# Peptides against a protein of PDB entry 3B8E, part 118

Target 1, 230 residues: chain A of PDB entry 3B8E
Amino acid sequence: PFLIFIIANIPLPLGTVTILCIDLGTDMVPAISLAYEQAESDIMKRQPRNPKTDKLVNEQLISMAYGQIGMIQALGGFFTYFVILAENGFLPIHLLGLRVNWDDRWINDVEDSYGQQWTYEQRKIVEFTCHTPFFVTIVVVQWADLVICKTRRNSVFQQGMKNKILIFGLFEETALAAFLSYCPGMGVALRMYPLKPTWWFCAFPYSLLIFVYDEVRKLIIRRRPGGWVE

## One batch from the design tools (peptide; made by RFdiffusion4, then SolubleMPNN)

Design b1_p19_4_s3 (from b1_p19_4, 16 letters changed)
Fold by OpenDDE base, seed 4:
Structure b1_p19_4_s3 (fold): chain B 230 residues (1-230), chain A 19 residues (1-19)
Amino acid sequence: as target 1 above (230 residues)
Amino acid sequence: EELLRKLLEELEKLKKLLE
């Protein structure tokens, strides 16, 4: 989000506070829960990793984490961001290059796509209104991301949802997201303004996409072992 | 899928409480 903010000069899609809430709040318990996942049924049939040649973090893992799943997550967040701004009169094409004027407190006549003028205070309210839905979108896509991380090769349907700590983590991050989104005073304390409940569902297609994509990938790996996608 | 259904149900409950 911050890279696009700089490159495209758009209004800030995700605030520093919301990033900290992801990194220190919603991501920690789910990530730790993976340490308690049961071994895949075929793990003992695989050859041990060669510590001299095989890296724990390889190009395949980086490609999956940042190049594929991370991009889908970012697209989900930006989709939510653009929809909210469009509902407030700012079409995506109009946002390009708008950051300089958007962040200038002395400019109180920034025009939207329909010619409506926005004061600095009004613009900041809309900007901060985007942060919470973006954050919630990330949490929703993290559900799928966490579930697909349970296994490297086996389908989630084969592995099952037996890890109670992982299930707890999913509920914990969701409850925390709801708390941060709707608790009175969060708008003042964290600049996380309340979101419409409907925004929780905007991320679901992307969460489903992540899940389906990974299941298809794993299916290909099972049918064609030794492929580049493994 | 069962977990997702439960999450959806909780979100629907939350939605109803906030509407």
Scores: peptide ipSAE 0.000, ipTM 0.208, DockQ to the pose 0.033
Fold by OpenDDE base, seed 2:
Structure b1_p19_4_s3 (fold): chain B 230 residues (1-230), chain A 19 residues (1-19)
Amino acid sequence: as target 1 above (230 residues)
Amino acid sequence: EELLRKLLEELEKLKKLLE
């Protein structure tokens, strides 16, 4: 998100504080919960990793995490961001290059896509209105990401949801997201303005997409072991 | 609740450092 902010010169889609809430708040407990996941049924039939040749983090893992799943997550967040700005009069094409004028506190006549002028204060309210829904979108997408990370090869339906710590992690990150979104004072303290409950559903198509994508990927791996998809 | 409070306090400190 921050790279796109710089390259496209758009208004800030996700605040630094919000990023910290993701990395240290909503991601930590779910990530720890994966350490308690049951081994896949066929794990003992696999050859051990060769520590001399096989890196724990390889190009395939980076491609999967950042090149595939991470891109879908980012797309979900940006979709929510663009929808909110469009509802407030700023179409996506109009946002390109707008950052310089957007962030200038001395410019109080920035025009939207319909010719309406926006003061600095009004623009910052709209910007901060985007941060919370973007954050919530990431959390909803992370539900699918956490579930798909339970296994490398087996379907989630084969593995089941027996890890109580993982289930707790899903509830914890959701409760934390709700708290940060709706607790009084969060707008002042964290620049996280409250969002309409309907915005939680904006991420659901992307969460479903991640889940379906990974299940199809795992199905291909089971049918064709040793392929590039693994 | 205590963990959440601590998290919020740390985030507030970080916010002040980044302003």
Scores: peptide ipSAE 0.007, ipTM 0.317, DockQ to the pose 0.017
Fold by OpenDDE base, seed 1:
Structure b1_p19_4_s3 (fold): chain B 230 residues (1-230), chain A 19 residues (1-19)
Amino acid sequence: as target 1 above (230 residues)
Amino acid sequence: EELLRKLLEELEKLKKLLE
């Protein structure tokens, strides 16, 4: 998100505070919960990693984490962002290069796609209105990400959802997201303005996409061990 | 609730440090 913010010079889609809420809030408990996950049924049939040849983080893992899953997450967030701005009169094409004028407090006549002028305060309200839904979108997508991280090879349907701590983590991150989105004062304290409940559903297709994508990937790995997808 | 409170406190602290 931040890279696109810089490259495209668009209004900030996800604030620093919301990023911190993800890193420290919504990701922490779920990440810890994975330490309590049961080993895959076939783990003892796998050879130990060769420390001389096998990297802990290889090109495949980087591609998976940043190039594939991370890209889907970003697309989900940006979808929500662009929809909200479009509903407020700013079509995606008009956002390109707008950041400089958008962030200038002395410019109070920034025009939207329909010729309506926006004050600095109004622009910041709509910007901060985007941050919360973007954050929530990431949380919803992280549901799928957490679930797919339960296993490397086995399907989630084979592994099951027996990790009670992971289930607790899913509820915790969701409850935290709801709290940060709807608790009075969060707009002032964290610049996280409340979102319409319907915006939660905008992320669901992307969450499902991640889940299906990973299940297909794992299916391919099970059928063709040693492939480039592993 | 305690976890949420602690998280908010840490976030507020971080926010103040970043301001």
Scores: peptide ipSAE 0.008, ipTM 0.336, DockQ to the pose 0.017
Fold by OpenDDE base, seed 3:
Structure b1_p19_4_s3 (fold): chain B 230 residues (1-230), chain A 19 residues (1-19)
Amino acid sequence: as target 1 above (230 residues)
Amino acid sequence: EELLRKLLEELEKLKKLLE
């Protein structure tokens, strides 16, 4: 999000504080929970990793994490961001290059896509209104991401949801997200304005997409081992 | 916030250098 903010010169889609809340708050417990996951049923049929030749993090894993799943997550967040700004009169094409004027407190006549002028204070309210839904979108997408990370090859339906620590992690990150979104004072403390409950559902299609995508990927791997999809 | 502002300023400088 921050890279696109700098490159495209758009209004800040996700605040630094909210990013820290994701990295340190909502992601930590779920990530730790994966260490307690049961081994896949076929693990003993796999050759042990050669520590001299086989990297723990390979190009395929990076491609999956950043190039595929991470991109879907980013798309989900940006979709929510663009919808909110569009509802407030700023169409996506109008946001390109707008950051310089958007962040200038002395410019109080920034026009939206419909010719309405926005003061600095009004613009910042809209910006901070985007941060919370973007954050929540990431959390909802992370539900699917966490679940798909349980296994490399087996379906989640084959593995099951027996890891109680992982289940706890899902509830913890959701509860934390709700707390940060709705607790009084978070708008001042974290620049996270309260979101309408309906915004939680904006991420569901992307969460489902990630889940379906990974299940299909795993299915292909099981049917055609050694393919480019691994 | 001040630290973030400084970081943004440095990133903007870097961007200008890369252009």
Scores: peptide ipSAE 0.000, ipTM 0.237, DockQ to the pose 0.022

Design b1_p19_4_s4 (from b1_p19_4, 15 letters changed)
Fold by OpenDDE base, seed 5:
Structure b1_p19_4_s4 (fold): chain B 230 residues (1-230), chain A 19 residues (1-19)
Amino acid sequence: as target 1 above (230 residues)
Amino acid sequence: SELLELLKKLLEELKRLLK
């Protein structure tokens, strides 16, 4: 998000505080929960691997997969960001290069895509309104990510949802997201203004995409053990 | 209906950016 902010010179889509909330608040419990996940049914059936050659390749492939998931998460966040700004009159094309004027306190006549002028205060309200849904989008997409992380090869449907700690983690991060989104004072304290409940659904296509992507990946691994997709 | 119209506009803008 920060790199795109710099490259595209758009208003900041996600605040530093929200990033910290993601890292410290939403990732810890899920990470712990994965330690209690049941082993895959095929772990004991795998052939011995050469620790020097096969480990390095596998680590690279895993890193690439997580990188791809992270990209999908980012895309989901940006989608929500652009939807919110467009609802407020700023189409994506108009946002390119707008940051300099957007962040200038002395410019109170920044025009949107429809010719409406926005004061600095109004612009900042809209910006902070984008922070919360971006965060929420990441949380919603993270649901799928956590679920798919249960296994490397088996389908979620095959492995099942027996890890109660993981389920608790999903509720915890969701409750935290709801708290940060709707608790009074969060706009002042964390620059997170309340969301319309409908914005929670903006992330669902991306969650589904991650889920489908991972299931397809796992299906390929099952059909071609030792392939490049593992 | 307004949301759908907005989404349509966004998709059109995204298509423009990708060209």
Scores: peptide ipSAE 0.000, ipTM 0.191, DockQ to the pose 0.075
Fold by OpenDDE base, seed 2:
Structure b1_p19_4_s4 (fold): chain B 230 residues (1-230), chain A 19 residues (1-19)
Amino acid sequence: as target 1 above (230 residues)
Amino acid sequence: SELLELLKKLLEELKRLLK
């Protein structure tokens, strides 16, 4: 998000403090919870043909898969960001290069895509309105990520939800998202304004996409053991 | 809170340098 902000010169979609909340709250606790997940039976039974090369290839493939998931998460966040800005009169194409004028407090006549002028204060309200939904989108997409990361080959439906710590992690990040979204003072403290509950559902298509992607991937792995998808 | 504020400042400075 930060890199795209710089490269595209768009208004900041996610505040730096919110990023810290993601890293410390939304990412760390789930990561710890995954450490307590029961090992997949197939992982322990399969002896590598070559421990050095197969491990390296496996690590590369896993890193690529997680990179793809991360990209889907980012796309979900940016989608939510662009939807909110579009609802407020700023179409995505108009945001390109707008950052300089957007962040200048002395410019109070920044025009939206429809020619409406926005004061600095109004622009910042819209910007901060985007922070919370972006964060919530990341959390909702991370639900899928957490669930799929518990296994590499087995379907979530086959492995089940046995890790109570993982379940706790899902509730914890959801509770954190709700707290940051609706607790009074978050707009001042974290530049996260309250959002409508309906915005929680904006990310669901992306969560579903991740689930479908991973289930298809795992299905391919089960049908073609030792393939490039592993 | 102090740690978060410090990290925020660091990130803001980094942001400034990258602009």
Scores: peptide ipSAE 0.000, ipTM 0.228, DockQ to the pose 0.020
Fold by OpenDDE base, seed 4:
Structure b1_p19_4_s4 (fold): chain B 230 residues (1-230), chain A 19 residues (1-19)
Amino acid sequence: as target 1 above (230 residues)
Amino acid sequence: SELLELLKKLLEELKRLLK
């Protein structure tokens, strides 16, 4: 998200404090929980053919898969961001290069896609309105990410949900998201304005997309062991 | 309905960006 913010010079989609909340609050606990996940039954039964080469190949493939998942996650966040800005009159194309004028306090006549002029204060309200939904979108997408990360080859349905710590992590990140979204004072303290409940659903298609992607990937791996999709 | 309209607008803008 931050890279796109810099490259596209769009208004900041996610505040730094919110990013820290993701990294420390929503990613750390779930990541630790994955360390306690029971080994995949397939991994336990199948010795690596060549520990060095197979490990390196697997690490590269895993890194690629995580990169792809991360890309889908980012797309989900940006989708929510663009939807909210569009709802407030700023179409995606108009946001390109707008950051400089957007962040300038002395410019109070920034035009939206429809010619409406926005004061600095109004723009910042809209910006901060985007932060919470973006954050929540990331959390919702992370649900799918956490669930899929527990296995490499087996379907989620085959492996099941055995890690109680992982389940706890899902609840923890959700509770944090709810707290940051709805607790009074978060708009002032963290620049996270209250989220309309409907915006929680904005991320669901991307969560589903990640889930489907991973299941398809795993299906391909099962059908073609040692393939490039692994 | 409003969300659907917004999604349509977003898709149109994305199409414009991809051209």
Scores: peptide ipSAE 0.000, ipTM 0.182, DockQ to the pose 0.074
Fold by OpenDDE base, seed 3:
Structure b1_p19_4_s4 (fold): chain B 230 residues (1-230), chain A 19 residues (1-19)
Amino acid sequence: as target 1 above (230 residues)
Amino acid sequence: SELLELLKKLLEELKRLLK
């Protein structure tokens, strides 16, 4: 988010403190919970790894986890960001290069895509209105991300949801997201204005997309072991 | 319905940016 903020010169989609809340608050407990996941049902049917040749984590798995899934997460967040700004009169095309004027407190006549002029204060309200939904979108997408990380090959339906710590992690990150979104004072402390409940659903298509993508990937791996998708 | 319309508008704008 911060890199795109600089490169595209758009208004800041997510505050630094909010990013820290994602990395340390909402993501840590779920990540730890994966250490308690039950072994895949077929693990004993696999050949032992060769410690001399086989890496514990292959480059393809890293590429999937940080490349593909990470891109879908980012797209989900930015989608929510652009939807909110569009609802407030700023179409995505109009946001390109707008940051300089957007952040200038002395410019009080920044025009939106429809010719409406926005004061600095009004623009900052809209900016901070984007932070909470962006954050919540990341959390909702992380639900799917955490669930798909349970197994490498088996479907979630085959593995099941037996890890109570993982389930707790899902509730914890959701509760934290709700707390940060609705607790009084978060608008001042974290620049996160209260979230309309409808914005929680904005992330669901991306969460579903990640889930479907991973299930299809796992299905391909099961049908074609040793393929490029593994 | 409003969200869907906004989604459509956003997709159209993204298509314009990619062209």
Scores: peptide ipSAE 0.000, ipTM 0.185, DockQ to the pose 0.074

Design b1_p19_5_s1 (from b1_p19_5, 14 letters changed)
Fold by OpenDDE base, seed 2:
Structure b1_p19_5_s1 (fold): chain B 230 residues (1-230), chain A 19 residues (1-19)
Amino acid sequence: as target 1 above (230 residues)
Amino acid sequence: LELLKEIGLKALEYAQKLL
């Protein structure tokens, strides 16, 4: 998100406070919950890792986690951001390079894609209106990410949802996201303006995409052990 | 809440000045 904000000079899609709420709020309990996940049914049938040659975290795992899943998450967030701005008159192409004028307090006549002029205050309301749905989008895609992280090779349907702490984590992050989105005063305190309930569904295609992608990946690993997908 | 708001606004202003 922040790299695209710099490179494309677009209005800020995700605030620093919302990033902190993700990193310290919604991600902590889910991440800890993975420590309590049951071992995969076939784990004892695998050869022990060689500590000298096999890293616990290899370049392939980093590429999968940060490269592929992280890109899908970012795309989900940006999709929500662009939809909200487009509904407010700012088409994606018009946002390129707009940041300089957008953030200038002295410019009160920034035009949208339809020639409507926006004051600084109006622009900041729209910007802060994007932060909360972007945050919620990340939480919704994290549901899929957390669920797929339960196993390396077995399907989630084979592993099941027996980890009560993980289930609690999913409810906790969702409840926290709802609290931060709808609690009175959060717009003033955190610059997280309330969102329409329909925005929760904006991320669902991306959450489903992550889930399907990983299940297909795991299916390939089960059929072709030692492949480049492992 | 006002203090948190002020800190948040200052942090945003600093982030904007760094960019």
Scores: peptide ipSAE 0.000, ipTM 0.218, DockQ to the pose 0.022
Fold by OpenDDE base, seed 3:
Structure b1_p19_5_s1 (fold): chain B 230 residues (1-230), chain A 19 residues (1-19)
Amino acid sequence: as target 1 above (230 residues)
Amino acid sequence: LELLKEIGLKALEYAQKLL
């Protein structure tokens, strides 16, 4: 979010406080829960890694986690952001370079894509209206990310959902997201305005895409051991 | 930090798709 806010000079898609709520709130319990995941059924059939040559985090893992899954989740967040701004009259192309005028308190006649003028206050309401849906979108795609992280090679359907701590983490993450989205005063405290319930569903296609993508990847790994997809 | 990187990268991808 913040990198594009700088590079593309678009209105801020996700607030700093909201980012902290993700990093420290929604992600911690899910991440800890993975330590309690049951070992894959084939783990004892694999040779132990060489601790001198084999890194715990390899280039393939970084490419998968950050380069692929990390890219799909932020695509989901930004999709939600652009949909909200488009519904408010700001088409994606019009947002490019708009930040300078958007953040200027003295400019009260910023035009949208349809020639409607927006005051500074109106623009900030729309900006903060984007923060909550972006946050919730991240939480919804993190459900899929957490589930796919249960296994390296086996399908989630082979592993099952037996980890009670992981299930608790999914509920905790969702409950925290609902609390931050709907609790009175969050608009003032966190600049997170209340979310229309329909926006929870905006991320579902991306969550499904992440899940399907990883299941297909794992299927390819199982069928072609030692392939470029590992 | 991982999530921030992920959000940042995906944000970049989305911006690149919108450009």
Scores: peptide ipSAE 0.000, ipTM 0.238, DockQ to the pose 0.060; fails the geometry check
Fold by OpenDDE base, seed 1:
Formats: C-alpha cells, structure tokens, sequence
Structure b1_p19_5_s1 (fold): chain B 230 residues (1-230), chain A 19 residues (1-19)
C-alpha cells in the first residue's frame, strides 16, 4: 500500500494504525494457531531438510508469500479503496498525483471527478473512511491465507478444519475487525470510521482467488513433485 | 464478546503505544 501511495501519489489507502492493527491484532493469533496445526499426512515421507543447503526461508517461499499472495492481498485492498473513492466521486485516474493537494490543509477546493469541491476535512473523512474497509479487506483475505497455510502440499480438503485454535483465530480476527470498525470512538482513536456491512463482501472474490490459486498450486506440486512451484 | 472486546481493547492500546 505505502509504496503505491508514494509512487502514484494517491491519497493514503491504509493508515499506519490500521497496518499495526493487522500486524499485531489480526495476524498474531492466527499465526500462533498454525503452531497447533496437525502435521500433513505425508510429512514423514519427505526427506529431512538439509540444513546446509536448504534455507528455511528461501527465495521461492518469499516469492510465494510476498510476491504472489501478498500482491493478491494488496490488489484486493486497492480494489476496495478505489471503489470507495469512486463512490465518493474520485475516479482512479483522478487520484493519480492528487496526494499533494489532498494532504494540503490550505486547499479546500480540491475537485473530484465530477467537479465537486472537497474541503480538507471532507477529504480526510473520505480517506479515513477508506482505511477501515481496506483493513477489513485484508482480514477477509487473511482468512484464505491462514487456511492455505495449514498445508504446504495437501489440499485443505484433505487436511480438514480440525484445528479449533485456528477456527478460534479466524473468529477472533473477524471479531476484532468488527470491533475496530464499529466500536464508538474508533474513528477518533484509530481513524477507523464505520463501514457499511456490504464492504465486507468486497474482499470475498480475492479471498476465493487466493484459496483457488493455492489449491491449484498444491495440486500441481502433488502431480509434479520437484517443480518450480514447490 | 467480552473476550473479543478485551482483545480488541488490548490491540487498540498496543497500537496507540506504537504510534
């Protein structure tokens, strides 16, 4: 998010506070829950990792986590962001380069794509209105991420959802997201303004995309062991 | 709900301390 904010000079899609809420609030319990996941049925059939040659975190894992899945997550967040701003009169093309004027407190006549003038206060309200749905979008996408992280090779349908701590983590992150989104005072405290319940569904296609993508990836790995997809 | 509120509040407090 922040890289695109700098490069495209768009209004800030996701605030620092919301990022911290993701990293510390919504991701921590789910990540811990993976420690309680049952081992894959084939784990004992795999050769031990060579600690001298095989890195625990390799370029392939980084590419998968940050390069592929992380990009789909970011795309989901940006989709939600652009939809919200478009609903408020700011089309995606108009947002390019707008940051400088957007963030200027002395400019109270920033025009939207329809010629409506926006005060600084109004612009900040709509900006902060984007932060919460972006955050929620990430949480919804993280459902898929957490579920796909249960296994490296086996399908989730083969592994099942037996980890009660993971299920609790999914509930906790969702409830935390709802709390941060709807609790009175969160707009002041976190700049997280309430979102319409319909915004929760904006991420669902991307969550499904991640899930399908990983299941296909795992299917390829199972069919072609030792491929570049592993 | 109370546990979720407590977790949320703790997360909020932690986020505020980091800012």
Amino acid sequence: as target 1 above (230 residues)
Amino acid sequence: LELLKEIGLKALEYAQKLL
Scores: peptide ipSAE 0.000, ipTM 0.261, DockQ to the pose 0.019
Fold by OpenDDE base, seed 4:
Structure b1_p19_5_s1 (fold): chain B 230 residues (1-230), chain A 19 residues (1-19)
Amino acid sequence: as target 1 above (230 residues)
Amino acid sequence: LELLKEIGLKALEYAQKLL
């Protein structure tokens, strides 16, 4: 999110407060819950990791976590962002380079894609209106991310959902997301304006995509052991 | 900031290759 904000000079897609709520709020309990996940049924049939040659965090894991899954998550968030801005008259192409004028409080006539002029206050309302749905989008894609992280090789359908702490984490992050989105005063305190309930569904295609992608990946690994996808 | 821009561009290029 923030990298694209810098590179493309677009209005801020996700606020610092919302990032902190993700990193410290919604993702913390789910991440801890993975420590309590049951071992994969075949783990005892695998050779032990060689601690001298096999890194815990290898290039392949980094590529999967940040390069593939992380990019799909980011795309989900940006999709929500662009949809909200487009609904408010700002088409994606028009947002490129707009940040400088967008963030200038002295410019009160920033035009949208349709020639409507927006005051600084109006622009900031729209920006902060994007932050909450972007945050919720991240939570929804994190559901899929957490579920796929349960296993390295086995399908989630083989592993099952037996980790009660993980299930609790999914409810906790969702409840926290709902609290931050709908509690009175969050717009003032956190600059998180209430979102329409329909925005919760905006990320579902991406959450499904993450899940399907990982299940296909795991299927390939099972069919072709030692492949570059493992 | 320039380093972040470069990383972001590479990430974007990588994303485009994945799509």
Scores: peptide ipSAE 0.000, ipTM 0.227, DockQ to the pose 0.051

